# Peptides against a protein of PDB entry 7PB4, part 65

Target 1, 105 residues: chain A of PDB entry 7PB4
Amino acid sequence: KMLNIKEYKEKLLSTLGEFLEDHFPLPDRSVKKKKKNIQESSVNLITLHEMLEILINRLFDVPHDPYVKISDSFWPPYVELLLRNGIALRHPEDPTRIRLEAFHQ
Target 2, 218 residues: chain B of PDB entry 7PB4
Amino acid sequence: DALQMAVGYFEKGPIKASQNKDKTLEKHLKTVENVAWKNGLASEEIDILLNIALSGKFGNAVNTRILKCMIPATVISEDSVVKAVSWLCVGKCSGSTKVLFYRWLVAMFDFIDRKEQINLLYGFFFASLQDDALCPYVCHLLYLLTKKENVKPFRVRKLLDLQAKMGMQPHLQALLSLYKFFAPALISVSLPVRKKIYFKNSENLWKTALLAVKQRNR

## One batch from the design tools (peptide; aimed at target 1 L52 L100)

Design b2_p20_8 (made by RFdiffusion4)
Pose (drawn by RFdiffusion4):
Structure b2_p20_8 (pose): chain A 91 residues (1-28, 43-105), chain B 212 residues (1-189, 196-218), chain P 20 residues (1-20)
Amino acid sequence: KMLNIKEYKEKLLSTLGEFLEDHFPLPDVNLITLHEMLEILINRLFDVPHDPYVKISDSFWPPYVELLLRNGIALRHPEDPTRIRLEAFHQ
Amino acid sequence: DALQMAVGYFEKGPIKASQNKDKTLEKHLKTVENVAWKNGLASEEIDILLNIALSGKFGNAVNTRILKCMIPATVISEDSVVKAVSWLCVGKCSGSTKVLFYRWLVAMFDFIDRKEQINLLYGFFFASLQDDALCPYVCHLLYLLTKKENVKPFRVRKLLDLQAKMGMQPHLQALLSLYKFFAPALISVKIYFKNSENLWKTALLAVKQRNR
Amino acid sequence: EAEAILYQKVEELVVVTAQM
């Protein structure tokens, strides 16, 4: 059961990464890829379940943040505009 | 054959400026609906015309008439429905066309050969609940399509939030009752739906429904 | 379409990560 989930996770992650690079590229400060941004968000969601917010730095491309906001993937902090969290789809 | 000429004409897409082209388009569309309302269309022709109508090609009237004449002689391929869902995801489709398509998918539900691959698109179907123009028809569709495996906690939470936003709407209540039946531990709280008139009810389709 | 697909893939990844 564990190995099956692992194979599925790895396949989903690899295909997601390819899809991101194919459909959401950077334009050319130092910006990070959308993949790294999603990785940071997913890591913070499970590492700190009581505060899953990550600060928005200059490396976050505003179009990516807005994209994640429009599609219900990322959520804004009720008071602090510099923080965003990942939607807890697992619950 | 008389119908294949119209299918090929619609596959060629819209043509030049109209000198006599309006009459030609009308003749082809009349031929298709006559065949559809007399004895029905085959699966291949439906697979072609449904996806042509749900694409950006042709105006709204042509797509509306094509959707209103999408009556199967036998069955409907599920792959055609998958491609139709994808064309909906493209976004170059009219709102009224989307409403008409969801009405058609509800009306033609028992004439789709397989529904497992359609159930795999439950997420795309559920995401359309945000749109308050598609909400009743999407709820009617999900009432038919929902299995036990589809009742995930996230969807229950989002449906409860939507019920709190819109109020206890009939279609939302019916879908929520189905979710309660399938997963009572995740939440506490088929049949009549408004605007559920079968626009595609021909006599032969009626006999086939009774034979079903 | 790309945005809808992105949403579905991210939702599945979050759910699978939670299972592991």

Design b2_p20_8_s1 (made by RFdiffusion4, then SolubleMPNN; from b2_p20_8, 11 letters changed)
Fold by OpenDDE base, seed 3:
Structure b2_p20_8_s1 (fold): chain B 105 residues (1-105), chain C 218 residues (1-218), chain A 20 residues (1-20)
Amino acid sequence: as target 1 above (105 residues)
Amino acid sequence: as target 2 above (218 residues)
Amino acid sequence: MAELQLRLMVEELVILEAEL
C-alpha cells in the first residue's frame, strides 16, 4: 500500500511539473525590454513549481506556522493565481505572508 | 433557424462590419431569451452560451442576461458546468455574475445529467464560502453535494470560523447540521435542531420555468 | 480549465503527502 502511494505521488509530481511548464511558464524576459523605466529588478523569478514546492514543504515541515514570506522572486501573477483558486491563503494579519491550504487536515 | 443564428453570433462574436452592432446583439439576445423561456435550450446550446457568459467575451449586462436564460429543455451537461466553473477560477467575470451562476447552479442542480465531476469540485466551491455575497448560495450547493468523505477537520474549522465571524446564519447552520450528521465527533458544538432547513433562496428566478421543464419531461 | 486542474492536482498531492 505504501509503495503504491509513493509511486503514485512520483507520477503525480512528474505530471504536475510538465503541466506547469506547459500552462504556466514564466514570462519571457525579452518582452519587458522596451519600456525603459521599469527597474529591471535583477531578481530571478522562481517557477510556479518551485513556489509550490516551497509552500508544500513549509506546510509539512512547520505545521504550526505554515506561512511563507512573499519574496521578490515570487512572480505576482502566480501569487494571485494560487490565492484566487483557493490553493493558497494570505496571513490574516500580514499580507506579505501566504500559506498552502491544508487539504489533508 | 433564428436560435442557431443567435447562438452562432455569440459564439463567433460580432462581425466587424455591422454598423448596428448593438441592435444586432439585442435581436439575438431576445431570440435566445424567447426560446429559452418558452421551450428551454438544448444541452449543446447551454454548453456554448454558458461558457460565453462566464468568459468575459461580452459586457456584464449581456452576460447576466445570457445566464438568466440558461434554462434546459431536458438536461444540462456536467461538462458544461465544469467548464463554467473553470472560468470562475480565471476571475474575468463580475461578482454579480458569480452570484447569479451559483444561484443558477442550485436551481438547475437536478437537471445536470451527472454529478461525479461536480463532486470533485467540492473543494473549490467550499473555498468560495469566504465571499460574503456567495456564501448563502454556496452553502446551499454544498448541502446538495456533501458526502461523508467531504467532511474533513479543516473544513469544519473553517465553517465554525465563518459562523464566529458572520453569526449563526441559517444557511451555515444547515450545512453544519449536515456535517454533524456525517461526522458527529468533529462538531462538539450543540447545533439548534432546526426542523426546517431554510436557505435564503431569494425568489428562484427560474421557478416557473423549471416547473414547465418538469412538466414537459414527464 | 488549467487553473481548476492545477487546484485538483495540488489538493491530491497534499493529501498523498500526508498519507506518507
Scores: peptide ipSAE 0.623, ipTM 0.804, DockQ to the pose 0.602
OpenDDE base, seeds 1, 2, 4, 5: peptide ipSAE 0.621, 0.618, 0.622, 0.623; ipTM 0.802, 0.800, 0.802, 0.803

Design b2_p20_8_s2 (made by RFdiffusion4, then SolubleMPNN; from b2_p20_8, 11 letters changed; failed a check: a repeat of another design)
Amino acid sequence: MAEQLLRLMVEELVILEAEL

Design b2_p20_8_s3 (made by RFdiffusion4, then SolubleMPNN; from b2_p20_8, 11 letters changed; failed a check: a repeat of another design)
Amino acid sequence: MAEQQLRLMVEELVILEAEL

Design b2_p20_8_s4 (made by RFdiffusion4, then SolubleMPNN; from b2_p20_8, 10 letters changed)
Fold by OpenDDE base, seed 1:
Structure b2_p20_8_s4 (fold): chain B 105 residues (1-105), chain C 218 residues (1-218), chain A 20 residues (1-20)
Amino acid sequence: as target 1 above (105 residues)
Amino acid sequence: as target 2 above (218 residues)
Amino acid sequence: MAEQLLRLMVEELVILQAQL
């Protein structure tokens, strides 16, 4: 039983990865080059897959404080996407922290 | 051949220089329709044309006609179905196209080569139960896909809530009966023992074509 | 929409993770 759940989870994660690459890719760096003055913020943006992995892990690893601090690696449109769709919640007192929705509760 | 030229036209799009774009489109569409209904289409042709029908590249009338002729010669690739579902998510297709797609998916279900990835989309299909126009066809699809592992307490609650809202629909009863079979402890409600599961099979637009496909593949 | 599918996939992942 547990093996089947784990295998199913792994398959679902793989399918999610492919889905995210197809529908929610990171913006191509090439489009930013035309606006002259915006400082090359050398910040490596993480994928939406990596962001979700961080949020899921935090929800289960630290259930009493499931919030993740929004870093500069978090692409703002992804944060907005998660919040708008009720996948994530903003901390009521700290707008720089978000949690995954506890869909299992 | 004429079919390859037709598929290539839909894939590449209309070449700007053709003055009679509508006549050319109609010619190629009729070519695809004629081959699909007579012989079926190859898996590769279905992959290309199904993607086009759901991408919003053409108007709803054209997309509907393409989707109606997605008849396999032998098999449909699971990957083509997954791509098609992804296009439904982008929302460029009409409500009528979505209904037609689910009808097509149910009708062609046995001709899909694999089901592993389609089974991973179970949650997506289950959420589509909230659409009143899709609900009968989604129930039928879920009836075909449901495994014991998919029967969860929250899905049971959602189905019972839907039943409370819509009444005791035959398609919903069929799905609930299957859920009770897999997980009797989750469904305390006595379901009427229906000897016959009635999905609206009478409206299968492809019944004659599918019989012909089965006869050719014997 | 793609956003709805994303929510559902994440919901399923959370439910599966809670069972492990």
Scores: peptide ipSAE 0.597, ipTM 0.660, DockQ to the pose 0.572
OpenDDE base, seeds 2, 3, 4, 5: peptide ipSAE 0.574, 0.590, 0.576, 0.581; ipTM 0.682, 0.663, 0.682, 0.673; seeds 2, 3, 4 fail the geometry check

## One batch from the design tools (peptide; aimed at target 2 C89 G123)

Design b2_p21_3 (made by RFdiffusion4)
Pose (drawn by RFdiffusion4):
Structure b2_p21_3 (pose): chain A 91 residues (1-28, 43-105), chain B 212 residues (1-189, 196-218), chain P 21 residues (1-21)
Amino acid sequence: KMLNIKEYKEKLLSTLGEFLEDHFPLPDVNLITLHEMLEILINRLFDVPHDPYVKISDSFWPPYVELLLRNGIALRHPEDPTRIRLEAFHQ
Amino acid sequence: DALQMAVGYFEKGPIKASQNKDKTLEKHLKTVENVAWKNGLASEEIDILLNIALSGKFGNAVNTRILKCMIPATVISEDSVVKAVSWLCVGKCSGSTKVLFYRWLVAMFDFIDRKEQINLLYGFFFASLQDDALCPYVCHLLYLLTKKENVKPFRVRKLLDLQAKMGMQPHLQALLSLYKFFAPALISVKIYFKNSENLWKTALLAVKQRNR
Amino acid sequence: AAEAEAVLYQMVQELVIVTAE
């Protein structure tokens, strides 16, 4: 069961990364890829389940933040505009 | 054959400015509906015309008439439905066309050969609940399509939030009751749906439904 | 573009769920 989940996870991640690079590229400060942004969000969601918010730095491309906000993937902090969290789809 | 000429004409897409082209389009569309309302269409023709109508090609009236004449002689391929869902995801489709398609998918539900690949699109179907114009028809569709495996906690939470936003709507209550039946531990809380008139009820489709 | 956004949502939702396992 564990190995099956692992194979599925790795296949999903690789295909997701390819899809992101194909459909959500950077334009050309130092910006990070959308993949790294999603990785930071997923890591913070499980590492700190009581505060899954990550600060928005200059490396976050505003179009990516707005993209994640429009599609129900990322959620804004009720008071602090510089923080965003990942939607807890698992619960 | 008389129908294949119309299928090919619609596959060629819209043509130049109209000198006599309006009459030609009308003749081809009349031929298709006559065949559809007399004895029905085959799976291949349906696969072609449904996806042509749900694409950006042709105006709204042509797509509406094509959808209203999508009556199967036998069965409907599921791959056609998958491609139709994809065309819906493209977004170059009219709202009224989307409502008509969901009505058609609800009406033609028992005439799709397989429904497992369609159930695999449960997420795309569920995401359309945000749109309050598609909400009743999407709920009617999910009432038919929902299995036990589809009742995930996230979906229950989002459906409860949508109930709180819109109120205890009949279609939302019916879908929530189905979710309760499938997963009572995740939440506490088929049949009549408004605007569920079968627009595609021909006599032969009726005898096939009774034979079903 | 709307299709790519819908696909993105579905894949990210599945990845979050699988990561929870």

Design b2_p21_3_s1 (made by RFdiffusion4, then SolubleMPNN; from b2_p21_3, 12 letters changed)
Fold by OpenDDE base, seed 2:
Structure b2_p21_3_s1 (fold): chain B 105 residues (1-105), chain C 218 residues (1-218), chain A 21 residues (1-21)
Amino acid sequence: as target 1 above (105 residues)
Amino acid sequence: as target 2 above (218 residues)
Amino acid sequence: MELAEQTLRLMVEELVILRSQ
């Protein structure tokens, strides 16, 4: 039973990764080259997969404070996507913090 | 051969220079249709054409015709199905194409070589239950896919809520009955013991073709 | 709600449920 759940989880993670790459890719870095003037804050944007991993891990590792601070590596459209779809919740008092929805509860 | 040229046309797209784009398109589409219904298509041909049908590369009429002729000679690759589902998520296909895809997926289910990755898409298919046009076919698909591990309290709640909204549909009852079989403690409601699970055999558009495929592979 | 976004939600829901198990 446990082996099947673990294997299923690993495969679901893989399928999610592929799904996210196909449907929610990061914007190609090539598009930012033309507008010279905005300080290319060299902030490496993380993938939506990495963002979800952070949020899921925080939910289980720190269940009493499951909120993650939004960093500059968080692409704003991904944050909005998660919030709009009820995958994540914004902290009621701190708009810079988001949590994953506790779907298991 | 004529089929390879037709598949290559759909894959590469119309070469700009052809004056009669529509005539060329129709010729290649008829070639694919004729071969598919007569002999079936190879797994590689289905992989290419199925992705094209769902990618939004062509118009809805063309996509519908391509999807209708996704008849295997032997097997369909699971990877082709996973890719196809990914295109459904992008929303570049029409609602009618989505319905047709789910009908196709149910009809061709036994011809898919593996089910492991498709089973991981269980949650995706389950979400599509909220679409009234998809619901009957999605219930049938979920009935084929559902394992004990998929039967969760939140999914039971969603199915009961859907039943409350849509009424006691035969396809929903079939799925709920399967859920009750796997997890009787999660479903307190007495479901009528329907002896016969009636998914509307919506006239399997491929019934004749599937019989021919089964005869050729015996 | 776009189908892709709904799919994402469901995949995440399932992952969370599986991890709680």
Scores: peptide ipSAE 0.650, ipTM 0.425, DockQ to the pose 0.508
OpenDDE base, seeds 1, 3, 4, 5: peptide ipSAE 0.648, 0.653, 0.623, 0.643; ipTM 0.435, 0.425, 0.713, 0.645; seed 3 fails the geometry check

Design b2_p21_3_s2 (made by RFdiffusion4, then SolubleMPNN; from b2_p21_3, 11 letters changed)
Fold by OpenDDE base, seed 3:
Structure b2_p21_3_s2 (fold): chain B 105 residues (1-105), chain C 218 residues (1-218), chain A 21 residues (1-21)
Amino acid sequence: as target 1 above (105 residues)
Amino acid sequence: as target 2 above (218 residues)
Amino acid sequence: MELAEQTLRLMVEELVILEAQ
């Protein structure tokens, strides 16, 4: 039974990864807006898959404070996507923090 | 009366000459706390102390303790609440004090003698939804206050904008569901059918005291 | 809600339920 759950979870994660790549890809970095001198803090945007992984891990690792701080690596449209679909919730007192919805509770 | 002396101390302020200002303050604060939790406070005592707690006359720690003991014996005067809200506009109280006040206002809502003037403050409370720290408690308050006449297109837009920013928060959903009930034509968005309305349990701070008040007034 | 967004929610919900187990 446990082996089957792990295998199923791995399969689901793989399927989710493929699904996210197909439907929610990161924007192509190619829009080099030519503006000169601003230090291209090449904000390394993480994938939606990586974002979800962080949120899921936090929910289970720190259940008493399941909130993740929104970093510059979080693409704003992904944050909005998660919030509007009820997948994530914003912290009521700190708008820079989000949590995954506790679907297991 | 020890309570009258304590209330008078907070109203008049500390007499300059007492070397033991902090001990005197603590003594009077404990007196108020003890009476409030045992018997509740009279409406007049709440009027005075609530105004003091929000005026910025004392430090945040003192104001917080005063607000936590604003437990009525019977009723709270609407005028006291209106005065208190006026202090929120002046901005002399801390953010934590504002949050505590809204929690108190929700918890004590049924003990306020009338609601006519509080209902006129609807626009002010609605504007406070923009404060992320206040938003959950303000939504709960607005849920208690909202009438059909308050449901306007501009307020619907503001709530939807907040939902877009904050996500599908239970407190926002509760308020939006109420808005949809009063004005279904203004809310085209499919709201999840929540069987239960979930607000932050603001009453938890006063749960025991509120039970005691309800028992005394039965 | 777009079908893709609904599907995403369902997949995440299932994943969370599985993780709890």
Scores: peptide ipSAE 0.652, ipTM 0.394, DockQ to the pose 0.257
OpenDDE base, seeds 1, 2, 4, 5: peptide ipSAE 0.657, 0.646, 0.633, 0.647; ipTM 0.423, 0.471, 0.714, 0.667; seed 1 fails the geometry check

Design b2_p21_3_s3 (made by RFdiffusion4, then SolubleMPNN; from b2_p21_3, 10 letters changed)
Fold by OpenDDE base, seed 4:
Order: structure tokens, then sequence, then C-alpha cells
Structure b2_p21_3_s3 (fold): chain B 105 residues (1-105), chain C 218 residues (1-218), chain A 21 residues (1-21)
């Protein structure tokens, strides 16, 4: 049973990675919008996969405070996607913090 | 069962001109209350009873009691909420019932099965901010619903105007802070960095029941 | 879009359940 669960988990993680790349890729930075002074915040955006990994890890590592602070590396549409689908929840007292839904509880 | 008979009574209304209409109504209302607080209600039962509470079919006292016992066993259907909002538009419910509905909606928000249609009602909820009695609870609801796409210049102006009228309300500041988070360019005013967002605890009416629902669904 | 988002939720839900085991 345990070996089967591990293998299944690995398969699911692989499938999730592929699925996220296919359906929820980061926007290509390639749209050379002209040089007006919008400080291109040089912040490297993380993938949705990386974002989910952070949220999952926090949920299990710190179950009493499972909230992650939204950094500039968090692409706002991904945050909205997770919230909209009930995958994540916003902190009731801090809009800059989100947690993964505790589906196991 | 007793619950089905009670729900059926509210749905169909009193069949016979019973001399004891009030006693029968009270009996069925107590049945619904007891089951709702003990076990929660099925989504179908909530669909029926929530619509009844907002339709104006019964008096304000009855509607208030029904709405207070809209506690889910598992989930609330989004369709039930959309229908409920449609009744708010008809205006047959009292101001106190509207307040209670928004409190309920905030308290039960996590138990609503989906949010796609509710999100389409964003503009309707936002318009309700002008009601001083609703404003604290609507701000809380909007705090839960707001996406970047909802943060528009005209809504920012309305919130700032409302702040100018009502003063610096904690619930309004919470919503403005979220708006600034999504669209910092639209809010030039330095909002005080409040470390803690404070909403009136709408959940207080259902706190014990919600804990019980969460425990049963574990 | 809606189907992909629903699939994402299901996958994440299952992953969280598996991580708890």
Amino acid sequence: as target 1 above (105 residues)
Amino acid sequence: as target 2 above (218 residues)
Amino acid sequence: MMEAEQTLRLMVEELVILEAQ
C-alpha cells in the first residue's frame, strides 16, 4: 500500500507539472511594450507549480499558521485562479497572505 | 420525516384553514431549527427555505428565524444564493432581513459549492455599500470576492467617496487595502498600513454550528 | 478554461490528501 501510494503520488506530481505547463504557462515576457517608464519590476515570476509547492509545503510544515505571504514573484492571475477555484483562501485579517485549502481535514 | 413535513409546510403553505395556524407554523419552525443546529440542512432544503425567507411569503419574525437556521450539513448551492439575491432585488424583505442575509452569506461563504455566479453579482453587492446598515457586511463579502478584474476606477472613486462620507471605517479600510493590493496605481492616497483587518464577526451567530459542520465533514 | 480549472482543483485536492497519508 505505501509503495503504491508513493508511486501514485509521483505520477500525480508529474501529471500536474505537465498539466500546468500546458494550460497555465507564465505569460511570455516577449511583448516588447515600448520604453515608457513603467519600471519593469525585474521580479522573476515563479511558475504555478512552484507556487503550489510553496503552499502545500507551508500547509504541512506549519499547520497552525499555513499562510504564505504573497511576494512580488507571485503572478496575480495565479493567485486569483487559486482563490477562484477554492484551492487557496485569503487570510481574513491580512490580504497579502493566502493558504492552501486543507482538503485532508 | 418531521423535517420533510416542515419544509413542505413552508414550501406549499398551510393547506387547511386550521384554527391553529400559528401553532402549526411554530411547530414546523422549531423542527427546522432543531435539525439545522444539530445536523445541518441538505442543500435542497436550504434552497427551498432560503427562498422562502426572502420571498416575503411569511412575516419578518418567521423569515428571520428561517434565515438564522440556514446551516448546511455539507454545502450550500450557489444557485440558492443567486436566487436569494434575486429576491433582494424584489425588495419584499425587511432591512433587518437583508443585513442578516449578508451576515449569513459571509459566515457560510466557505460552504458555498462554487463562486462563479456569485462573482458575477459583484456589481450588485458593490451597489449595496451605500446602505449604512449593510456596508460593514458587504465590505466583508467584497473582501472575500474581489479579484483584480473587479478593481475598476469608478469603484475606487465610490469607495473613496464613501470613506469621505462615513469616515475611516475598519471594514472600508480593509476593502480599500485589498483594492490597493490589486491596483496600486488607482489608489494614490497612502492608506494607513493596518496590520490587522477587522470585520464585524458575522460568524458569531453561527460559530458553534459551523464548528459542528466542520467536525461532521471531517 | 472552466474544465482546466476544475481539473486543477481535483488534482491539487488529491495531492493534498496523498501528502497527509
Scores: peptide ipSAE 0.641, ipTM 0.508, DockQ to the pose 0.332
OpenDDE base, seeds 1, 2, 3, 5: peptide ipSAE 0.642, 0.567, 0.643, 0.638; ipTM 0.413, 0.835, 0.668, 0.400; seeds 1, 2, 3, 5 fail the geometry check

Design b2_p21_3_s4 (made by RFdiffusion4, then SolubleMPNN; from b2_p21_3, 11 letters changed)
Fold by OpenDDE base, seed 5:
Structure b2_p21_3_s4 (fold): chain B 105 residues (1-105), chain C 218 residues (1-218), chain A 21 residues (1-21)
Amino acid sequence: as target 1 above (105 residues)
Amino acid sequence: as target 2 above (218 residues)
Amino acid sequence: MSLAEQLLRLMVEELVILEAQ
């Protein structure tokens, strides 16, 4: 039973990864060339996959405080995507914190 | 060959080619149609053309014609189907194209090489039950995909609510009967014992081609 | 919601359910 769940989970993660790369890729760095003056704050944006991984891990690792602080590495359109679709929720008192929806509860 | 030239045209061809009288487009489309209906298409050709048909690269009429000729020579790659479903999600295709895709998916289901990734999309297909135009075909697809592990209390509630809204549809009854088979404790409602499951005949569009495919692969 | 966004939600929902198991 456990082996089948692990294998299914691994396959789902793989399928999700491919799906995210195809449909929700990070914007190409090339578009930022026009506005000169924005300091190259070299904040490496994380993928939507990495963002979801952080949110899922936090939900299970710290169930009493499942919120993650939105960092500069979080691409704002991804945050809005997750919120708009009810995948994530903002903290009621701190809009800079988001949690994954507890679909298992 | 003529088919490679046609596939190459669709792959490399202009984005948003208006349905204008492009004699070249029509020539290549006829080439694909002729090969697909006579011999079927290779898995690689289906991968390319199915992606094109659902990407919105061409007009709805062209996309519909391409999708209608997605007939395998042997097998369809599961990856091609997953990629196709991903395009349905982006919403660039018409409602008629979505219906045609689900009909195609049901008709070609046995020719898909694997079902593992398609089974992971179960929830996506289940959500599409809310679309009245898709519902009959999605029920048929779910009937083919449903395992015991997919039968959850919330999905049972959604199916019963859908039945309350739409009435006792044969395709919905078929799916509910399967759910009751896997999880009898979740469905207290007495379902009429229908000995015959009746789905809308999705295969009718490809009946002759599917017979030919089955004969070639014997 | 776009179908892609719906699919994303469903995949994440299933993943969370699996992680709880």
Scores: peptide ipSAE 0.649, ipTM 0.581, DockQ to the pose 0.560
OpenDDE base, seeds 1, 2, 3, 4: peptide ipSAE 0.632, 0.648, 0.657, 0.640; ipTM 0.614, 0.586, 0.583, 0.603; seeds 2, 3, 4 fail the geometry check

Design b2_p21_4 (made by RFdiffusion4)
Pose (drawn by RFdiffusion4):
Structure b2_p21_4 (pose): chain A 91 residues (1-28, 43-105), chain B 212 residues (1-189, 196-218), chain P 21 residues (1-21)
Amino acid sequence: KMLNIKEYKEKLLSTLGEFLEDHFPLPDVNLITLHEMLEILINRLFDVPHDPYVKISDSFWPPYVELLLRNGIALRHPEDPTRIRLEAFHQ
Amino acid sequence: DALQMAVGYFEKGPIKASQNKDKTLEKHLKTVENVAWKNGLASEEIDILLNIALSGKFGNAVNTRILKCMIPATVISEDSVVKAVSWLCVGKCSGSTKVLFYRWLVAMFDFIDRKEQINLLYGFFFASLQDDALCPYVCHLLYLLTKKENVKPFRVRKLLDLQAKMGMQPHLQALLSLYKFFAPALISVKIYFKNSENLWKTALLAVKQRNR
Amino acid sequence: MFEKILYQKVQELVVVTAELL
């Protein structure tokens, strides 16, 4: 059961990464890829389940933040505009 | 054949400026509906015309008439429905066309050969609940399509939030009752739906429904 | 279309990541 889940996760992650690079590229400060941004968000969601917010730096491309906000993937902090969290789809 | 000429004409897409083209389009569309309302269409023709209508090609009236004449002689391929859901996801489709398609999918539910690959699109179907114009028809569709495996906690939470936003609407209440039946531990809280008139009820489709 | 596909893929990744914990 574990190995099956692992194979599925790895396949999903690889295909997601390819999809992101194909359909959400950077334009050309130092910006990070959307993949790294999603990785940071997923890591913070499980590492700190009581504060899953990550600060928005200059490396976050505003179009990516707005993309994640429009599609219900990322959520804004009720008071702090510089923080965003990942929607807890698992619960 | 008389129908294949119209299918090919619609596959060619819209043509030049109209000198006599309006009459030609009308003749082809009349031929298709006559065949559809007399004895029905085959699976291949339906696969072609449904996806042509749900695409950006042709105006709204042509797509509306094509959807209103999508009556199967036998069955409907599920791959056609998958491509239709993909065309909906494209977004170049009219709102009224989307409503008509969801009404058609509800009406033609028992005439789709397989429904497992359609159930795999439960997420795309559920995400359309945000749109309050599609909400009743999407709820009617999900009432038919929902299995036990589809009742995930996230969806229960989002449906409860939508109930709180819109109120205890009939279609929302029916879908929530189905969710309660399938997963009572995740939440506490088929049949009549408004605007559920079968627009595609021909006599032969009625005999086939009774034979079903 | 691509935004909706992205949503589905991210939703599935979050859920499968939670299962492996």

